# Ledger of designs, part 5: peptides against a protein of PDB entry 6RGO

Target 1, 392 residues: chain A of PDB entry 6RGO
Amino acid sequence: MALKLLGFNQDATCFSVISSNKGVTIYNCDPFGKCFELEKSTSNDEELDFLVEMLFSTSLIAVVDKTIGASKRKKLKIVNTKRKATICELTFPHEIMDVIMNRKIICVVLKSDQIFVYDISCMKLLRTIDVRGEKLKSTSKFRNSEAVGDIGVRVSLSTDNNSILCYSSYSKSDKENAPLNDIVVFDALKCIQINVLPAVHQSNIVCIACSPDGMLMATASEKGTIIRVFKTIDTENDEPILVNEFRRGSRPSRISEMKFNHDNTLLACVGESDTIHIFALPVTTTEADANEDDTLQQSSHSLSSSINGLQYISKGLANRFGKIIVSKIPTQSQQRHVAYIKIPENAKYRIGFPKDTTNTIHICGEDGNYLVYSIPRNEVGPCTLVKSNTFD

## One batch from the design tools (peptide)

Design b1_p9_1_s1 (made by RFdiffusion4, then SolubleMPNN; from b1_p9_1, 5 letters changed)
Fold by OpenDDE base, seed 4:
Structure b1_p9_1_s1 (fold): chain B 392 residues (1-392), chain A 9 residues (1-9)
Amino acid sequence: as target 1 above (392 residues)
Amino acid sequence: DKIEIEINL
């Protein structure tokens, strides 16, 4: 049967699939098995299209039926899977492109480049973010929304309660066709913008991942050759902090999904390539634990080396060319993957990191495979298959 | 076990 993957939930305890004959099925990862099924609303042999976002291992799912007609594509249903009941239905002015959630917040992304932020506890609208309206304040020309169906606002939400929302925004460049290459970091609870990372790529951002704690963000452009990891909140001299720059490959290939593991030590990416790449992040040693032991009295001899002051003469030609502040993200040495998984060519896969096992990755494919891999710690190499299951 | 979330609307 044709399967379409919807993805893992936030802690990789469940994943969702569309089966052409059955509708939406949610699988539990351990013990492996069906834990919910949503029947198709239509008897027609139409290709099923859904958005389904599950809130961890809860009874709460958000569902958008995209199968039939422009009207259904604008409806969000909140469903209690245990009661098999719709508990909320929201209708939007435009097609729903994405839905993300955590224990506090639901974000709904529209084809209009709007993000609706809701308090999950009462479905109260907290904020409407108009990414296009922000662009119009900076750039006088409307992008005709018709042309490039695959380029829209991308979002990622922290899985913690801090609810850090990262979204792609239009560059403030005077170019008529400004790319979606800025990132806004937004506190979804307080409804405040925390940070703006300008021009993080040269082309549109197509994939964003926020870390579980919201402290890190990974970005990839349409090229998918380079992944950048930034701090979300912290800045250095009002400039974005680039933590890592990873090379996925030399050939352009779309990245469809990225995920951090629970402790921010690993970043995985998947897409159109035959390879899931896993990158190691530097462990930020919090300076707190270093204070105890090194009482060793090393008598630091004060070598007063007199480095001579070369007076570089400031020639003051004030040429008025608008400095495109290409934030010179320091060209860090591009790191490669530390681990990889080979997947079938042309099979779409989704990835998830389980909370309790930081060196384990869950993957599922449109080929009907659910696979659990162990990630090597001490060597660069392939991941080891630990468990496999099949689904239909 | 699935945690039941009640949304009071």
Scores: peptide ipSAE 0.028, ipTM 0.682, DockQ to the pose 0.568
Fold by OpenDDE base, seed 3:
Structure b1_p9_1_s1 (fold): chain B 392 residues (1-392), chain A 9 residues (1-9)
Amino acid sequence: as target 1 above (392 residues)
Amino acid sequence: DKIEIEINL
C-alpha cells in the first residue's frame, strides 16, 4: 500500500498518515495504535492527497482534501474526531498549501502567498498577511504563480500560547526575482510584527522551525547545507540575533522538516538524505542559578573568541540598510551534528520530540515504520533504537 | 459558535 506521511502533532503523542485504501489514519504513539480514521470520500483509484493537522492529543483536527478538483483544495474542514463530525468549514480564494495550529491560533497558508490567521476558539479571522503585497509595492509584475514551482511561503508556529509565527518573505531588492530569503517574526495573538530578519540565506528558504516557546527559530534554504538558528526577539543586550550555524552536510539536499525539543537544547532535521541530523544548542544559563559552587572547569572553549570578529563589520554598513544579521560565520566555526539516525534511502520520514523525555525522538516513515530513538547525551554518535512499531 | 475541543485521554 502507498503510505504518505502527514507528520506528528505538536507534542509527538500522535502522527497522521494517508493510506491509499483507507484515507487518513491517526496513530497514538504510546500505547501504539490507531486512534482515528477518516474514510476516503471517493471510490476512485485516485492518488489521495490531504493536509491534516491535529491539535495535540485533542479531538480537533484540521483537514484539507487535495485529492480531486481545485474547489476541494480551497476548503478547510475542522473535524471533531470523537463525534466524527465537521464542526466548521472555511473556503479560501486560493489553494491551501499549509495549515499550522496551536491551542490559540490556526494559520492557513495559500498558494497566493497569503497567511490567514484565525482564533481557533471561534474561527474568527484575526489577520490576513499578504507576503506578496510588500513585494508588489516595489514590483508591479504579478509573476504568474505557475512558473514559480515548489517554492512558496514557509511558516512555523510556536506550540505555546504566545503563538509566535515565523514566515518566509520576499527580499525588498528591486530584482524581479527576489528570493523568499527574509524571515518575518509575528505575534499571531496581538497581530503585530515583532521582527524582520533580512537575507538569512542567499537562496529561497524552504524550511522553518520555531521553538516551542517561540524564543528561537531555525531556517534552511533550498541548498540545505547550512541551518541557522536565530533569536526571534531582539534582546536589549547587544547579543547577536544569530546564535548558531550548523552544517548538515557538504552536498546539497532538501530539508523537509526541522524540530526543536521542548527545552530548546536540541534541533533535529530530516529531508531527502539518508540521515536525520540532531544538533545541540547552547543552553542559555539564566544568571539566577549562579549559587552552586561546582568547580567543574570543563574547558568550554568559549565560542566568545569567534563572535568578537563579528563586531568589526557592523560599524561601517549599519547606516543605510537594516542590520546585516548574516555576516559570514567562518566555515570553520560551523558546528556539526552531535547525533544522527540512518534512515532508508528514498523513504520520507517525519520527526517529533515528546514533551516528557527531552533525549527521545519519535520518527515515522512512508515505509510503515514508527521508531523511538534515544539521543546520546555526552557522546557524538548514532541514536539508539528503543522501540519499533509498524503501521499500514 | 464556540469550537468544542475535547482531549483524548
Scores: peptide ipSAE 0.027, ipTM 0.668, DockQ to the pose 0.083
Fold by OpenDDE base, seed 1:
Structure b1_p9_1_s1 (fold): chain B 392 residues (1-392), chain A 9 residues (1-9)
Amino acid sequence: as target 1 above (392 residues)
Amino acid sequence: DKIEIEINL
């Protein structure tokens, strides 16, 4: 049967899938099993398409039926899975492209490049963000949006209560075809812009990940060869702080998803390639806890790659043409993965990091595999398979 | 365009 993956929840305790015959199914990861099923309303042989966002391990899900008719694609349902009841329905002026949430906020992304920010507790609208801005409202001929289905506003939300929202925005260009290569950092609770990272890639941003605490952000472009990690809030001399630049590969390949682990030590990416890549982030040793005296002479051949803090002062050479060039880390200093998982060719996979085990990763595939891997700490190599389950 | 909200309590 054709499965379509919707992804993991925020803490990787559950994942959601579309089954062509059954509709939406939510699985629990441990113990492995079905938690919820949403039956398809129609007997038609139409390919099922849904957005489903789950609030952690709660009975709260957001659902968008994208299968049938332009009207359904504009409706967001908030469902209580224990009661099997719709508790809220929202109708939008445009098709819903994405839905993200945490314990405080729900964000709805529209095909119009608008982000609607709600207080989840009462479904009150806090803000409408128009990513095109007021100047582009007059000249918004709908991009012939049939051919450009993949290029839209991308969003990521911190899983904590601070509710840091990162979204892609249009660079300030007098050209009608400005790329979506800026990032805006937004406090979704206070409804204020915190930071703007200009021109973080040369092409449109297609994937964003925010760290659970909202302090870090990872970005990838349409090329998917380089991943950049920035600080979200902190700036140096009013310039964005580039923390890491990772090389996924030399060949172009779309990145569909990226995630940080819960302690910000790992970044994973998945996409159209046969490989999930896991990168190590430098642990900022806060100097404070260095005092405990435990003398155990374990010959840690720490591959301390002394990432000497190359404070790449991104001297934003504001070239005379207003292009802020984010200082590229030299190709020789681009870090590679520390761990990897091989996945079947042409199988779509999704990734999640569990909260309780920072060195494990959960993955699920459209091949019907749910897999738990252990990530090596002290060596560069393949992840070890720990658990395997199948779903239909 | 106005967003319509239906809340079932």
Scores: peptide ipSAE 0.026, ipTM 0.642, DockQ to the pose 0.050
Fold by OpenDDE base, seed 2:
Structure b1_p9_1_s1 (fold): chain B 392 residues (1-392), chain A 9 residues (1-9)
Amino acid sequence: as target 1 above (392 residues)
Amino acid sequence: DKIEIEINL
């Protein structure tokens, strides 16, 4: 049967799949099993396409049926899975491209490059962000450049209650084909723009991940060779702070998903390559003032000692056109993965980090595998398979 | 109306 992966929820306790025969199925990770099923609305042999976003381990899901025609693709249903009832239905002017949520906010991304921000508790519209309208205020020509292909506004939302929204925006260039290579950091609750990171890549951003606490974000371009990690809120002299630059590979390969673990120590990425890459982030040792209480120094020789040396203050090269370009970290300082998982070639996988176990990763494949891996701490190498389940 | 969110425990 053709499976299509929808992904994990925010804490990797559940994942969602589309089965061509059944419709949408949500699986619980532990204990492993089906927790919800949404039957297909049509008897037709049409290829099923859905967006499904689950709110943690709650009865709340957001569903978009993309299978049939332009009308359904514009409808968001909020469903209570326990009651099997639609509790809210919203219709948008354009096709829904993405839906993200946390305990406070739902963001709906449209094909029009609009982001609708809702208070999840009452489905009140808080803000409409018009990413094109912001571009058009800077560029006098309405090019209806129909986004030729898979290039659109990308979003990520912090899983915490601070509700930090990171989204890709068009570069402030008089060029008719300005890339989606700026990042806007937005407080989704207050509806305030916090930060703007200009030209974080040379090409369109195709993947964004926000950390659970909203303090970090990871970005990847269409090339998918370099991943950059920035601070979201903090700036140095009004310039963006680049924390890390990771090299996924030398060959171009699209990154489809990135995730931080819950303590911001790891970043995983997956995409069109045969390899899930896991990168280590520098542990910000908060110098907790060493008050003298004699409790056993288990010398966790954390991997921190070898990473500390490269505070490259990337002085923004002000190009001749007054644009701050994030200076590339020298290729020699680009970190590789600390761990990896091999996946079947051309298999689509999704990734999630469980909250309670910062050194494990959950993955699921369109091959019907749900896998739990242990991440090595003290060595660079393969992850160890801990648990395996199958689904259909 | 307020959206009722229930935990699936």
Scores: peptide ipSAE 0.027, ipTM 0.671, DockQ to the pose 0.084

Design b1_p9_1_s2 (made by RFdiffusion4, then SolubleMPNN; from b1_p9_1, 4 letters changed)
Fold by OpenDDE base, seed 3:
Structure b1_p9_1_s2 (fold): chain B 392 residues (1-392), chain A 9 residues (1-9)
Amino acid sequence: as target 1 above (392 residues)
Amino acid sequence: DVVEIEIKL
């Protein structure tokens, strides 16, 4: 049967799949098993396409049926899984491309490059973000959607109640073909733009991850060779906004998903490659806990010395051209993965980090495998398989 | 157990 993966929920306690025969199925990770099924709306042998976002381990899901006709692709259903009932239905002017949520906010991304921000508690519209802005309305002939590949606005939302929304935006260059290479950081609760990170890549951003606390974001371009990690908020200290640059590989490969773990110590990425990469983030020791464990300091010193070399080059140019956030980090200072998982070629995988086990990763494949891996702490190497289950 | 959430519209 053809499986299509939708992904893990925010705490990796559940994952969602499309089964050609059943429609949408939600699996619980532990104990492993089916927790919800949504039947397909039609008896036809049409290729099923859905968006499904689950709110943690709750009865709340957002569903978009993309299978049949342009009209259904514009409808968001909020469903109570316990009652098996639609509690809300919203219709949008354009096709829904993505839906993300936390306990406070739902964001709906449209094919028009608009983001609709809702208060989840009452489904009140808080903000419509037009990513194209007013100037681009005149020259944006709808890119005939056939020839320009799946390049649209990408979004990520913090899983906490702060509700930090990161999204890709068009560069302010007067070029008709401006890339989606800026990042906007937005407080979705207050409806305020916090930050703008211009030109974080040379090409379009195709993947964004926000940390659970909203303090960090990771970005990857269509090249997928370099992952950059940024602070979302400008700190009062002269600290660089770019905190990490990771090399996934030298060969171009699309990254489909990135996730931070719950304590912001790990970043995982998955995509079209045969390898899930896991990167270690430097722990920002707040000055208070500096008293006891001397052993972790040696790894941080090598990173700080390379970052300090970048501060000297940036100070001279920063005064004339606005926040040049991406000085060319020398290719030698690009960190590699600390851990990896080999996956079958051509199998699409999704990733999730469970809350209670910071060194564990959940993965699921369109091959019907749900796998739990342990991440090595003290060595660079493969992850160890701890648990496996199959689904249909 | 699945935590039931009610949206008050």
Scores: peptide ipSAE 0.158, ipTM 0.858, DockQ to the pose 0.556
Fold by OpenDDE base, seed 1:
Structure b1_p9_1_s2 (fold): chain B 392 residues (1-392), chain A 9 residues (1-9)
Amino acid sequence: as target 1 above (392 residues)
Amino acid sequence: DVVEIEIKL
């Protein structure tokens, strides 16, 4: 049967899939099993397409039916899964491209490059963000987005209550073909722009991940060869702080999803390649707690030497045209993965980090596999399979 | 157990 993956919830306790015969199914990860089904409303052999965002392990889901007609693609349903009831329905002026949420906020991304920000507790609209800005409203030339694939506004939201929203924006070029290569950091609760990171890639940004606490973000372009990690809020001399630059590979390959673990020590990425890559982030040990446990001096020397060489080359060359060139980390200091998972070619996979076990990763595939891997701590190598389940 | 969330509209 053809499965389509919708992904994990915020804490990787559940994942959602589309089954061609059944509709939407939500699985619980532990104990493994079906926890909710949304039946197919139509007998037609039409390819099912849905957006489903689940609020942690709660009865709350957001659902968009993208299968049938332009009208349904503009409707967001908020559903109580325990009551099997629609709580509310919202209709938008344009097709819904993405829906993200946490315990405070729902963000709805439209094909018009608009982001609608709602208070989840009452579904009150807090803000409409127009990413094209007022200057481009006059040139209502819809990019003929039928032929130019998945280039649109990308978003990621912190899973905490601070509700830090990171989104891709158009660079300040008077050219009609400005790339989506800026990042805006936005406080979704206060409706305030916190930071702007200009030109973080040379091409359009296709993937963004915010850390659970909202302090870090990862970005990848259409090339998917380099992943950049930035601080979201902190700046040095009004310049963006680049924390890490990771090399996924030399061959271009699209990254579909990235996730931080819950303690910001790991970043995972998945996409069109046969490999899930896991990168280690430098632990910012605040100097304060390093004083007590002096004794266990043992041989951790080998992995630490590659991390300490990140000289903060915070020298933003402000070129004469006000373009902040994010200082590229020299190609020699680009970190590789510390761990990996091999996946079948042409199988789409999704990733999630569980909250309670920072060294495990949950993955699910359109091949019907749900897999739990252990991530090696002290060596570079493959992850170890710990648990396997199948779904249909 | 699934935590029930109520939205007050």
Scores: peptide ipSAE 0.153, ipTM 0.856, DockQ to the pose 0.549
Fold by OpenDDE base, seed 5:
Structure b1_p9_1_s2 (fold): chain B 392 residues (1-392), chain A 9 residues (1-9)
Amino acid sequence: as target 1 above (392 residues)
Amino acid sequence: DVVEIEIKL
């Protein structure tokens, strides 16, 4: 039977799948087992398609039935899994493309390039962000840009209560076909734009990950060869701070998901390639002045891997058309993965970082595998498989 | 564009 992966929840304690016969199933990671099922409402042989966003391990889920007909694709259901009851139903003017939530906010992304921001506690609409409306203020021509296929507004939300929303926006250009290569950073609680990162890639952004605390953001374009990590809020001389540039590979390959671990020390990416890549982020050691004198001479050969200080080459190449493209870090300073997982070719995988174990990663595949890997700390190499389970 | 909210209490 074909499984379709929906993904992990915010803390990787659960994951959701679509089973062709069962509908939506939610699994608990530890102890491993099925914890919820939403039965298929229709006997039709149509391929099941759903959006399911979980609120951690709580009984609250958001569900969109995308299987059949334009009417269902416009409906968001808030479901209590313990009661098996719909507690709220929202109908939108356009198809729902994505749903993301934390303990404070639900964001609903529409095919119209609109983001609806709700207070989760009362389902009150706080803001409608019109990503096209911002473009239309910059570009006098209503082109019916039918968003052809996979190109649409991408979003990521911090898992904390600060509720930092990062979304892709259209670059301010007089060109009729401006790419979705800007990032807006938005305080979803206050409904205030706090930063704009212009032209972070040369092509449309297809993947965004916000850190759990909302302080970092990772971006990937349609090429998926380079991942960039930025500060979300902080700026240097009103310019975006590029923290890291990672090279996933030399060949183009779509990145479907990226995630930070809980302490912002690791960034993982997965997609259409046979490899999950894990990158190390520089730990900003706040030198706590631990003046404590304790003389224990343990001659641990600190392999001072001279992480030669990446001089922040803040030289924005202003091309002749006023587009500040984030300067490409020289290919020699592009960091590679520190760890990897090999996955079956053509199997879609999803990733999750558990909160309590920053050096472990949860993965699940459309092959029916749920796998827990240990990430090596002191060496570059493969992750070690620690636990495996199967699901149907 | 009206978002209809049906809250089932």
Scores: peptide ipSAE 0.018, ipTM 0.611, DockQ to the pose 0.050
Fold by OpenDDE base, seed 4:
Structure b1_p9_1_s2 (fold): chain B 392 residues (1-392), chain A 9 residues (1-9)
Amino acid sequence: as target 1 above (392 residues)
Amino acid sequence: DVVEIEIKL
């Protein structure tokens, strides 16, 4: 049977799959087993395609049936899995490309490069973000949407209640073919733009991950060789803060998913390569806890080192060429993975980090494997397989 | 246990 992975929920307690014969199945991770099934609406041998986003371990799922015709691809169903009832049905002007949620917000991404932001509690529309409309304000030409295959707006949402939404936007460059290489950071609750990270990659962004707390974001381009991690809210001198630059590999390979662990100490990535890579982030010690104990009176030797005045030569030739201000992302030393998992070369995998075990990763494959790995803390090396289950 | 969420429409 062909399996298609939909992914893990926000805390990796469940994962969703499409089975060609059964429709959508949701599995619980611990104890391992089926927790919900959604039967296919058609008897036809059509290739099943669905979006399913689950809200943690709750009875709430968002479902889009993409199998049948252009009309169903525009319908979002909110379903109570316990009651087996549709709570709400929304119809959009364009095909739904993605659905993400947390306990406060649902975001619906359309093929039109629109993001619809809803209050989950009442399904009230809070905002429509028109990423193309923003582009058209900056760039005079309508790009006909038909020809750009897999390139669309990418989104990630913080799993906390702060509801930080990161999305890819078009560069404000006067180029007719401006890439989706800007990131907008958006407060989905207040419906305000918090930050804009310009030109974070040279090509279109194809993967974004927001940290659970919304304080960090990871980005990857079509090249998938470099992953960049930024602060979402904080800036230094109105410039984006690059926290990390990771090298996944030397060869181009698409990254399909990235995830932070719960405490922002690890970033995992998966894609078309035979390897899941796990990177370590620096622990930002907030200076708050360092203030208690060491009252040791080390004597203030006032070495008044005379910093010599380098003269500012003021040469003011403002040459008017539109310098694409490639924000000088500080050239950090590219770090490698600290851990890895080997996966079958042709199997698509999805990743999730459980909340309670920061050094554990859940993975599931279209090969029907659900695997739990332990991540080494103090050494660079392979992850250790802890649990294995199969699904069909 | 699956936590039931009520959406008030």
Scores: peptide ipSAE 0.128, ipTM 0.845, DockQ to the pose 0.556

